# Peptides against a protein of PDB entry 5EIB: the designs that were tried, part 92

Target 1, 366 residues: chain A of PDB entry 5EIB
Amino acid sequence: VDLEPGTMDSVRSGPFGQIFRPDNFVFGQSGAGNNWAKGHYTEGAELVDSVLDVVRKESESCDCLQGFQLTHSLGGGTGSGMGTLLISKIREEYPDRIMNTFSVMPSPKVSDTVVEPYNATLSVHQLVENTDETYCIDNEALYDICFRTLKLTTPTYGDLNHLVSATMSGVTTCLRFPGQLNADLRKLAVNMVPFPRLHFFMPGFAPLTSRGSQQYRALTVPELTQQMFDSKNMMAACDPRHGRYLTVAAIFRGRMSMKEVDEQMLNVQNKNSSYFVEWIPNNVKTAVCDIPPRGLKMSATFIGNSTAIQELFKRISEQFTAMFRRKAFLHWYTGEGMDEMEFTEAESNMNDLVSEYQQYQDATAD
Target 2, 366 residues: chain A of PDB entry 5EIB as posed
Amino acid sequence: VDLEPGTMDSVRSGPFGQIFRPDNFVFGQSGAGNNWAKGHYTEGAELVDSVLDVVRKESESCDCLQGFQLTHSLGGGTGSGMGTLLISKIREEYPDRIMNTFSVMPSPKVSDTVVEPYNATLSVHQLVENTDETYSIDNEALYDICFRTLKLTTPTYGDLNHLVSATMSGVTTCLRFPGQLNADLRKLAVNMVPFPRLHFFMPGFAPLTSRGSQQYRALTVPELTQQMFDSKNMMAACDPRHGRYLTVAAIFRGRMSMKEVDEQMLNVQNKNSSYFVEWIPNNVKTAVCDIPPRGLKMSATFIGNSTAIQELFKRISEQFTAMFRRKAFLHWYTGEGMDEMEFTEAESNMNDLVSEYQQYQDATAD

## One batch from the design tools (peptide; aimed at target 1 S348)

Design b2_p28_8_s3 (made by RFdiffusion4, then SolubleMPNN; from b2_p28_8, 20 letters changed)
Fold by OpenDDE base, seed 5:
Structure b2_p28_8_s3 (fold): chain B 366 residues (1-366), chain A 28 residues (1-28)
Amino acid sequence: as target 1 above (366 residues)
Amino acid sequence: SMMEEIEKRRKEIDEREAARKAALAAAE
């Protein structure tokens, strides 16, 4: 789905464009112009019913519908505005199904779009209420991984999207292969989301290796485990050492010893015990899939529900507040039929989410 | 207790969001 036809043509002409049904390409003629309100109230609102018709058709064709997965950017107008409109409409129609998102967070290092803090804040407000699981993929973190870890001098959207695709492939492993932990979206939610509003995940993928070092790196379970829990390996721009893990899932892929995985996972928990909450028993889950990713002998994917995710929301909130206090660009949103009150509601809800994470971080077992 | 404060705050947030949803539904 897109409000711009050119993006859809690029997907269709791409090496994997044929995996999608032609009739499932829904697109507008007028883009959102990086405006959430255009995506949510005007241009996106005109297209949403056509998207819902496709969603219904595909849902009816499912033998066992678990839920929905949306991939979107929170910085742009289409992914943020129309994406959250679509989430709301799907949630209304399918209240008993899981709503899962891969939400790409904006970064000033990646985009010069000045209104991204508005689009992100307005989107987070919707995601808090209408999603069950949200993978926070932060362009800030992706850029830093590309630059620092992968040694790319000028990271491109292609480089960032490669990390996104690796992460998405990793976190969906249990859904795609039988006999795994979290084999369905509901089981994932039960294991990962102890509190309904605290459903924002910090993903990570290992191995991440620069092209110059690939030949010299051994892929071992200890190295994967160490890298997976490294703050520099997180796909969200927050340091897990500044918070506490509520829940963790680790998905290993490839031919490895289950015993070695269990030993390394126990060791990393013990070494990092101060970074876990004490009042959630058995809050670390591990899965091993014998099928490695393409081109790798083994990998590990990390899913963390951490109170450190508040750093990401604080960054967005600070940027939002700095613009909103000046009423900068508000007329672009209000001119599309949006009420200024919705900005204050969104800011308030995101600040409350930050406060909730902080409270659970500080909570003791007593 | 800290848990009581968390539960209280959670309830306040839930009540506010419920009120917001009700107000939005009444405006439609």
Scores: peptide ipSAE 0.015, ipTM 0.331, DockQ to the pose 0.023
OpenDDE base, seeds 1, 2, 3, 4: peptide ipSAE 0.023, 0.007, 0.014, 0.000; ipTM 0.382, 0.319, 0.345, 0.213; seed 1 fails the geometry check

Design b2_p28_8_s4 (made by RFdiffusion4, then SolubleMPNN; from b2_p28_8, 17 letters changed)
Fold by OpenDDE base, seed 5:
Structure b2_p28_8_s4 (fold): chain B 366 residues (1-366), chain A 28 residues (1-28)
Amino acid sequence: as target 1 above (366 residues)
Amino acid sequence: SREEEIERKQKELDEREEKRLEELKKAE
């Protein structure tokens, strides 16, 4: 789905364009112009019913509908505004189904779009209420991984999207291969989300290796385990050491010893015990899938529900507040039928979310 | 050096952030 036709043509012409049904391509003509309100109240609102018709049709064709997955950017108007409208409408129609998102967080390092903090804050407000699981894929973190770890001198959207794709492939492994941990979206939510509002995940993928070093790197279970818990490997720009893990899932892929995986996972938990909450029993889950990802002998995907994710929301909130106090660009949003009060509500809800994460970070076992 | 390249990129990022802040100031 897009409010711009050119993106859909690019997907259709791409190497995987034929995987999607032609009738499942829903697109507008005018775009959202990087305006959340245009995506949510005007251009997106005109298109949402056509998208819902496709969603209904595909849902009815499912033998067992678990839920929905949305991939969107929170910086742009379409992904943020129309994406969150679609989430709201799907939640209204399917209240018993899981809503899962891959939400790309904006970064000034990646985009010069001035209004991204508004789009992100307004989106997070909707995601807090209307999603069950949100993978926070932060363009800040992706850029830093590309530059520092992958040694790319000029990271491109293609390089960032490669990391996104690897992460998405990793976290969906258990859904695609029967008999795994988190074999369904509801089971993932039960394992990963101890508190309904605290459903924002810090994803990570290992191995991350520069092209020049790839040929010299041995892939071992200890190295994968170490890298997936490294703060520099997180796809969200927050340091897990500044918070506590509420829950963790690790998904190993490839032919490896399950015993070695369990030993390394126990070792990393023990070494990092101060970074886990002690009052959630069995909060680390591990899965092993014998099928490696394409081009790798083995990989590991990390999913962390950490109170450190508040650093990401604080960054967005600070940027939002700096703009909103000046009333910068508000007329672009209010002109699309949005109330200024919704900015204040969104800011408040995001600050409440930060406060909730902090509360659980500071909570001790009684 | 890698450090010089990091410093150069940090400077480019700082300049982008400054430009964003200037654009915000022009919209006042």
Scores: peptide ipSAE 0.028, ipTM 0.414, DockQ to the pose 0.020
OpenDDE base, seeds 1, 2, 3, 4: peptide ipSAE 0.005, 0.000, 0.023, 0.022; ipTM 0.251, 0.213, 0.428, 0.369; seeds 3, 4 fail the geometry check

## One batch from the design tools (peptide; aimed at target 1 H125 D339 E342 N349)

Design b2_p29_1 (made by RFdiffusion4)
Pose (drawn by RFdiffusion4):
Structure b2_p29_1 (pose): chain A 366 residues (1-366), chain P 29 residues (1-29)
Amino acid sequence: as target 2 above (366 residues)
Amino acid sequence: AAAAARQAAYEEMMARREELIEERKAAAA
């Protein structure tokens, strides 16, 4: 789905472009120009019922639908504006299904548009209310990993998407292969989301590799465990050691000692017990899958529900406030008939989300 | 109380959005 028609061509000309159902391409003529109001209201509303028809069709041919997963950026107009409209319409029509999103957060280091904080805040507001699980993929973190760790002086979207694709493969492994833990979206959600609004996850993986060089050695289980908890291996630009984990899911892929995995996971939990909330006993679940990802014999994927994710929302909120106080470019949004109060409503909801993460960060069992 | 108020404000916002979409469809027609 895109409002911009040129997106259809690039996907088709891609390696697996012909494998998609031709009828499932739903596109507009213009597209939103980084205007969330255009995406939602205006233009996305024009296009959205066509998308829902296709969604309804894919759903009726499902033996037992688990739910939906949406990939989109929060900084633009279509993936953000229309994407959250689609989520709201799907929530109305399929209220008992899990909604899961892979949402990329904007960063000034990657994209040169100052309205992106507007678009992201209006979107975060929709996701807080309407999604069950959201993987926070931070362009800030992706750029820093490429620039500082992978030493790519000029990171491209291809460089960033290599990190995203490795992460998406890792976090969906329990859904795609036989296993006991978090095998479906609802079971994963019940294990990861203690409070409905706090469903933004910090993903990480090890080893971090630059695409096309080179290999190995394969990591030891200790090396995997330590790296997957490292702040430098997170896809969200937050220091996990600045907050506390409410829940964690760890996924080890490849051939390895299940005993050694157990010992190392127990090791990181009790050496660093102060970083795991004490009022959620046994809040770290571990899954092993025998099939490694491509190019690797061993890998680990980390999924964290950490109070430290408030740093991500504080950063967006600060940029949003800096722009919104000067009312810059606000008429671009209200020109599409959007209420200015929707900006204030979204800002307040995001700041409320930050306060809630802090409340549980300071909470004690006493 | 604050959670309920926030939810009510969200529902009102969503209603306004839907009304605006219907008005745009009627105008186009």

Design b2_p29_1_s1 (made by RFdiffusion4, then SolubleMPNN; from b2_p29_1, 18 letters changed)
Fold by OpenDDE base, seed 2:
Structure b2_p29_1_s1 (fold): chain B 366 residues (1-366), chain A 29 residues (1-29)
Amino acid sequence: as target 1 above (366 residues)
Amino acid sequence: SAREAREERYRRSQERREELIKKRREEKE
């Protein structure tokens, strides 16, 4: 789905364009122009019914519909505005189904789009209310991984998208292979989301290795476990040492000993016990899939529900506040029928979310 | 009340959006 036809043509002409049904390409003509309000209230609202018709058709073709997965950017107008409109409309029609998102967070290091803080804040407000699970994929963190860890002098969108794809493949492993822990979206939500509003995840992937060092790196369960918990491997720009994990899932892929995995997972928890809440029993879940990812002997994917994710929301909030106080570009949104109060409500809800994370972080200090 | 004022603003914003959508449809036909 896009408000611009050129994106759909790019997907169709791409290496995998043939895997999608032609009728499942829904697109507009005008685009959102990086404006959340165009995506959510005007251009997106004209297209949403056509998208819902496709969603219904595909849902009816499912033997067992678990829920929905949306991949979108929160910086742009289509992914943020129309994406959150679509989430709202799907939630209205399918209130008993899981809503899962892969939400790409904007970064000034990657995009010069000035209004990204508005689009992100307005989107987070919708995600807090209308999603059950949100993977926070932060362009800041992806850029830093590419530059520092992968030693790419000039990271491209292709390099960032490769990390996103690896992460998405990792977190969906349990859904795609039978007999795994968290084999459905609802079980994942039950294991990962102890409090309904606190459903934002920090994903991570191991191994992350530069091309020059790849030949010399042993892939062992201890090394994967250590890297998976390293802040430098997080796909969200948060330091887990500044917060506490409410819940964790670790997904190992490849031929390895389950016993060794359990031993290493216990060791890393014990070494990092100060970074976990003690009042949530069995808050670390481990899965092992014997099928490695393509091109790797083994990998580990991390899913963390950490109170440190408030750092991401604080960054967005600070940028939002700096613009909103000056009413910068506000007329672009109000001209699409928005009220200034919608901005204040979105900011307030995001600040409340930050406060909730902080409360649960502090609750373990007694 | 502050709640009633919020609900009224939301209603007015919704009406404006519907009018804008309608106008844009008419301009595309």
Scores: peptide ipSAE 0.243, ipTM 0.816, DockQ to the pose 0.235
OpenDDE base, seeds 1, 3, 4, 5: peptide ipSAE 0.067, 0.165, 0.221, 0.022; ipTM 0.638, 0.750, 0.811, 0.535; seed 5 fails the geometry check

Design b2_p29_1_s2 (made by RFdiffusion4, then SolubleMPNN; from b2_p29_1, 18 letters changed)
Fold by OpenDDE base, seed 5:
Structure b2_p29_1_s2 (fold): chain B 366 residues (1-366), chain A 29 residues (1-29)
Amino acid sequence: as target 1 above (366 residues)
Amino acid sequence: SRAAERAARFAALQKRHEERIAAMRAARA
């Protein structure tokens, strides 16, 4: 789905364009112009019914509908505005189904779009209320991984999207291969989301290796485990050491010893015990799939529900507040039918979320 | 057992969180 036809043509002409049904390409004629309000109230509102018709058709064709997965950017107008409109409409029609998102967070290191803090804040407000699970994929973290870890001098959107694709493949492994832990979206939510609003995840993928060092890197369970828990390997720009894990899932792929995985997972928890809450029972889950990802002997994918995710929301909130106090660009949103009150409500809800994470970070077992 | 006590405390935290969310939603309505 896009408000611009050119994006759909690029996907359709791409190496995987034939995987998607032609009738499932829904697009507008006028883009959102990086404006959340255009995506949510005007241009996106005109297109949403056509998208819902496709969603209904595909849902009816499912033998067992678990829920929905949306991939969107929170910095742009379409992914943020129309994406959150679509989430709301799907939630209204399918209240008993899981809503899962891969939400790409904006970064000033990657984009020059001045209104990204507005689009992100307005989107987070919707995601807090209308999603069950949200993978936070931070363009800042992706850029830093590309530059520091992968040794790319000038990271491109292609390089960032490669990391996104690897992460998405990793976190969906248990859904795609029967008999795994978290084999359905609802079990994932039960295991990962102890508190309904605190459903924002820090994903990570290992191995991440620069092209120059690939030939020298051993792929071992200890090395995968160590890299997966490294703050520099998180796909969200948060340091887990500044917070506490509420819940963790680790998904190993490839031919490895289950015993060795369990030993390394126990060792990493014991070494990092100060970074886990002690009052959530059995808050670390491990899965092993014997099928490796394409081109790797083994991998590990990390899903963390950490109170450190508040660093991401604080960054967005600070940028939002600095713009909103000046009423900068508000006329672009109010001209599309928004009220200034919606900005204040979104800011308040995101600040409440930060306060909730902080409360559970400070909570003791006594 | 320490495990049962932790489980009971967690359940009480979940309940208090749900009540707080419900109150916040009611205050915005």
Scores: peptide ipSAE 0.097, ipTM 0.694, DockQ to the pose 0.029
OpenDDE base, seeds 1, 2, 3, 4: peptide ipSAE 0.033, 0.064, 0.014, 0.018; ipTM 0.541, 0.633, 0.371, 0.421

Design b2_p29_1_s3 (made by RFdiffusion4, then SolubleMPNN; from b2_p29_1, 16 letters changed)
Fold by OpenDDE base, seed 5:
Structure b2_p29_1_s3 (fold): chain B 366 residues (1-366), chain A 29 residues (1-29)
Amino acid sequence: as target 1 above (366 residues)
Amino acid sequence: SAREERRKRYEESKERHEKLIEERKKEKE
């Protein structure tokens, strides 16, 4: 789905364009112009019914509908505005189904779109209320990985999207292969989300290796385990050491000893015990899939529900507040029929979320 | 509760949004 036709043509012409049904391509003509209000109230609102018709048709064709997965950017107008409108409408029609998102967070390092803080804040407000699981994929973190770890001098959207794809493949491993931990979206939510509003995940992937060093790197279970818990391997620009893990899932892929994985996972928990909450028993889950990713012998994917995710929301909030205090570009949103009150409501809800994470970070076992 | 107040604000925002969509649909007819 897009409000721009050119995006759909790019998907169709891509190497996997034929995987999608032609009738499942829904697109507008005018785009959202990087305006959340255009995506949510106007251009997106005109298109949403056509998208819902496709969603209903596909849902009716499912033998067992678990829920929905949305991939979207929070910086743009379509992914943020129309994406969150779609989430709201799907949630109304399917209140008992899981809503899962891959939400790409904006970064000034990647985009010069001045209104991204508004789009992101307005989106987070909707995601807090209408999603059950949200993978936070931060363009800040992706850029830093590309530049610092992968040694790319000028990271491109293609380079970032490669990391997104690897992460999405990793976190969905248990859903795609039978007999795994978290084999369905609901089980994942039960294991990962101890508190309904605290459903924002820090994904991570190992190995992250520059092209020049790939030939010299031996991949071992201990190295994968260590890298998976390294802040430099997180796809969200948060330091786990500044918070505490509520829950963790680790997904190993490739031929390896389950015993060795369990030993290394226990060792990393013990070494990092200060970074876990003590009042959630068995809050680390491990899965091993014998099927490696394409081109790798083994990998590890991390899913963390950490109170450190508040760093991401604080960054967005600071940028939002700096613009909103100046009333910068507000007329672009209010001109689409949006009330200025919705900005303050969104800011308030995101600040409440930050406060909730901080509360659970500071909580001790009685 | 703070949760109930947040939920109330969200529902009020949603109602405003739904009205706006309906008004725009009527303007195009």
Scores: peptide ipSAE 0.315, ipTM 0.836, DockQ to the pose 0.833
OpenDDE base, seeds 1, 2, 3, 4: peptide ipSAE 0.216, 0.302, 0.018, 0.099; ipTM 0.790, 0.821, 0.532, 0.733

Design b2_p29_1_s4 (made by RFdiffusion4, then SolubleMPNN; from b2_p29_1, 21 letters changed)
Fold by OpenDDE base, seed 3:
Structure b2_p29_1_s4 (fold): chain B 366 residues (1-366), chain A 29 residues (1-29)
Amino acid sequence: as target 1 above (366 residues)
Amino acid sequence: SRRKEREERYKKSQEKRKELIKKRKEEKK
């Protein structure tokens, strides 16, 4: 789904364009112009019914509908505005189904879109209320991984999207292969989300290896375990060491010893014990899938629900506040039928979320 | 209550958006 036809043409002409049903390509003509309100209230609102018709049709074709997965950017107008409109509409129609998102967070280091703080804040407000699970993928963190870890001198959107794709493949492994931990979206939510509003995850993937080092790197369970818990490998721009993990899931893929995985997972928890909350029992879950990802002998995917994610929301809030105090560009949003109070409500809800994370970070075992 | 005022503002904004969408659809004909 897009408000711009050119994106859809690129997908259709791409190497995987033929795997998608032509009828499932829903697109507008006018674009959102990086305006959340155009995506949410005008241009996106004109298109949403056509998208919902496709969603219904695909939902009816499911033998067992667990829920929905959305991938979107929070910086642009389409992904942020129309994406959150679609989430709201799907939640209204399917209130008993899990809503999962892969939400790409904007960064000033990667994009020059001036209104990204507004689009992100307005989107986070919707995600807090209408999603059950949100994987926070930060363009800044992806850029830093590409530059520092992968040794890419000039990271491209293709390089960033490769990390996103690897992460998405990793976190969905348990859903695609039977007999695994978190075999459905609801079980994942139960294991990962101890508090309904605190459903924002930091993902990580291992191995992350530069092209020049790939030939020399032995993929071992200890190396995967160390790398997936490394703060530098988090795909959200926050440091886990500045907070506490509420819950963690680790998904290993490939032929490996379950005993070795359990030993390494215990060792990494013990080494990082200060970065876990003490009052949530059995808050680390491990799964092993014998089927490796394509082109790798083994991998590990990390899912962390950490109070450190508040750093991401604080960054967005600071940027938002600096713009909103100046009333910069507000007329672009209000001209699409948005109320100025919706900005204040979104800011307030995001600040409340930050306060909730801080409260649970400071909570001690009785 | 603040909640009722929010709900009323939201309804007014929804009506205004519906009118805007309708007007734009008429201008595109």
Scores: peptide ipSAE 0.322, ipTM 0.858, DockQ to the pose 0.273
OpenDDE base, seeds 1, 2, 4, 5: peptide ipSAE 0.034, 0.176, 0.190, 0.303; ipTM 0.567, 0.792, 0.796, 0.852

Design b2_p29_2 (made by RFdiffusion4)
Pose (drawn by RFdiffusion4):
Formats: C-alpha cells, structure tokens, sequence
Structure b2_p29_2 (pose): chain A 366 residues (1-366), chain P 29 residues (1-29)
C-alpha cells in the first residue's frame, strides 16, 4: 500500500517482486508529501476502503486468523498517517485480533525533514491506543550502529534495512517454526505486555554484521548472550541500563547446548538482578530454534519491554515541542481539516506514556 | 469543521486482566 504510485514499480522489480498477489497492490496517484493529515484524513481516507476490501478478502480465506502485522515509518505521511488509519479501521472490524506493528522512528541523522516529529507524535498517539505490540525500530540506532560499529562512513537505507531485516526475521522465528514459547501473537503479547499501553518493544540481535563481509567465527553461547543484551546491539536508541526490564523474550537460533543457554540466561539475570523488575517473577523467557539465519551457524534475538524506551519518546517529544511551540508548518496540517487540538491530545498522551514508564521504573515490591 | 482520528482501543482478555491485578498486588502502595 502507498499513496505514491512509483512504490509499486520498485517492489515489483525487486527479486521476489513477482511473488505477491497482483490484486494486493493498492496505490494512489499522488501521496502525502510527509503530511500525516494528508495520509490519514485526506488522501488515505480516499484510498483506505480499497485496502480494507483486500484485507477482508485475505481474512475470509483464513482458517483461523491470528491477527495483523504492519510495516511502516512514523516520520512520513502515508506509512504514518494512512497506516494508523488502517490500524483504526482494522481494530473496528476485527476487534478481537492482535495488531502488531514494525514501526520505524525518525531521526535527524537520517532524514532532512523537520515535520517528522509531528508525524511521529500523531502516530505514537494512535499506536498507544490501538496496537497490541509495536517493535520500535529507531533510525537513530540503525544509523549509529552502521556508522560507529560497522564503520560505514555514509550509511544508505540499504545498510539500515540489513539490520531491520535481520531483526524482523529473528523476532518472528517463534511464530514461523514449531515450538513451545510465544508461538503465536497473543501468547507473545500475554508474556510481554503487563500493562496495555506499555507495549513498545526494544529489539536487539547478535552478531551485528555488515552485509557482505565477513563471516565468523561463530560466537559462543556466552558471547551471544552478552552481545544480545548490549546497548550497542539494540535497534532502539536507548540505554537499557538506564531503566528496568518488565519482560524479556530471548531467541537462540542454531545448534548449541540447551544447558549452556540455560546457565548463561540464569547468569545474566542474577548478576544483573537490579535491572529486572522484582515484582514480575521469572520475567525472562528463552526460546531455542534449531534453524539458524542465513550466513550464520548461531545467532540470538532479543525482545525487551524496558522502561528505558522512554528515552526514545522523550527525544521525539522534545523535537515535537520545539516545533509545536513556534507553530511551524501547522497550517499544512489544519489545511486538510485536522484539528489543532489533535496535536495537543497526541503530545499529552505521549508524555503520559513517558510518565507511566518512569512510574514502573521506580516501583518497588516492598 | 475540524476533525480527529478515531481510536477504538484494544480489548483485553480475562488472562491479561488477571495478570495485571496479580502484578499490582505485588507492588508497594
């Protein structure tokens, strides 16, 4: 789905572009120009019922639908504006299904548009209310990993998407292969989301590799465990050691000692017990899958529900406030008939989200 | 007339409600 028609061509000319159902391409003529109001209201509303028709069709041909997963950026107009409209319409029509999103956060290091904080805040507001699980993929973190760790002086979207694709493969492994833990979206959500609004996850993986060089050696289980908890291996630009884990899901892929995995997971939990909330006993679940990802014999994927994610929302909020106080480009949004109070409503909701993460960060079992 | 986006909200299961109540009971008031 895109308001921009040129997106259809690039996907089809891609390696697996012909495998998609031709009828499932739903596109507009213009597209939003980084205007969330255009995406949602104006233009996305024009296009949205066509998308829902296709969604309804895919759903009726499902033996037992688990739910939906949406990939989109929060910084633009279409993936952000229209994407959150689609989520709201799907929530109305399929209220008992899990909604899961892979949402990419904007960063000034990657994109040169100062309205992106507007678009992201209006979107975060919709996701807080309407999604069950959201993987926070931070362009800030992706750029820093490429620039500082992978030593790519000029990271491209291809460089960033290599990190994203490795992460998405890792976090959906329990859904795609036989296993006991978090095997479906709802079971994963019940294990990861203690409070409905706090459903923004920090993904990480190990080893971090630059695409096309080179290999190995394969990591030891200790090396995997330590790296997947490392702040430098997170896809969100937050220091996990600045907050506390409410829940964690770890996924080890490849051939390895299950016993050694158990020992190392127990090791990181009790050496660093102060970083795991004490009022959620046994809050770290571990899954092993025998099939490694491509190019690797061993890998680990980390999914964290950490109070430290408030750093991501504080950063967006600060940029949003800096722009919104000067009312810059606000007429672009209200020109599409959007209420200015929706900006204030979204800002307040995001700041409320930050306060809630802090409340549970300081909470004690006493 | 100005407009606002809809937010239908997420419906919680009994297991989610029970878990939340148990967690809150383990937290100091």
Amino acid sequence: as target 2 above (366 residues)
Amino acid sequence: TPRKAARPGVTLTDEQKAREAEILSLIAP

Design b2_p29_2_s1 (made by RFdiffusion4, then SolubleMPNN; from b2_p29_2, 11 letters changed)
Fold by OpenDDE base, seed 3:
Structure b2_p29_2_s1 (fold): chain B 366 residues (1-366), chain A 29 residues (1-29)
Amino acid sequence: as target 1 above (366 residues)
Amino acid sequence: MPRRAPHPGVKLTQEQLERQKEILSRIAP
């Protein structure tokens, strides 16, 4: 789905374009112009019913519909505005189904779009209320991984999207292979989300290795485990050492010893015990899938529900507040039928979310 | 802090509600 036809042509002409049904390509003509309100109230609102018709058709063809997965950007008007409209409409129609998102967070290091803080804040407000699980994929973290860890001198959107794709493949492993932990979206939500509003995850992937070091790096369970818990491997621009893990899931892929995985997962928890809350029992879950990802002998994917995610929301809130106090660009949003109060409500809800994460960070066992 | 009623948006399953109650019972007031 896009408000621009050129994106659909790129997908259709791509190496995977033939895996999608032609009728499942829904697109507009005018685009959102990086405006959330244009995506949510005007151009996106005109297209949303056509998307919902496709969603209904595909949902009816499912033997057992678990839920929905959306991949979108929070910086752009289509992914942010139309994406959150679509989430709301799907939630209204399918209230008992899981809503899962892969939400790409904007960064000034990657984009020059001045209104990204508005689009992100307005999107986060919708995601807090209408999603069950949100993987926070921060463009800043992806850029830093590409530059510092992968040793890419000039990271491209292709390089960033490769990390996103690897992570998405990792976190969905349990859904795609029967008999795994978190084999359904609802079990994942039950395991990962102890508090409904606190459903924003820090994803991570291992191995992350520069092209020059690939030949010399052994892929071992200890190395994967150590790298997966390294703050530098988080795909959200947060330091887990500045917060506490509420819950963690680790998904290992490849032929490895379950015993060795359990030993290494216990060792990393014990070494990092100060970074876990003590009042959530069995808050670390581990899965092992014998099928490696394509081109790797083994991998590990990390899912962290950490109070450190508040650093991401604080960054967006600070940028938002600095623009909103100046009433910068507000007329572009209000001109699309949006109320100025929706900005204040979205800011308030995001600040409440930050306060909730801080409260649970500071919480002690009774 | 006043227990703000869970925002009406996310329908928790009974299992999620029970787990949340258990967790909240382990946190100091």
Scores: peptide ipSAE 0.343, ipTM 0.771, DockQ to the pose 0.239
OpenDDE base, seeds 1, 2, 4, 5: peptide ipSAE 0.332, 0.287, 0.238, 0.297; ipTM 0.768, 0.737, 0.631, 0.750; seed 1 fails the geometry check

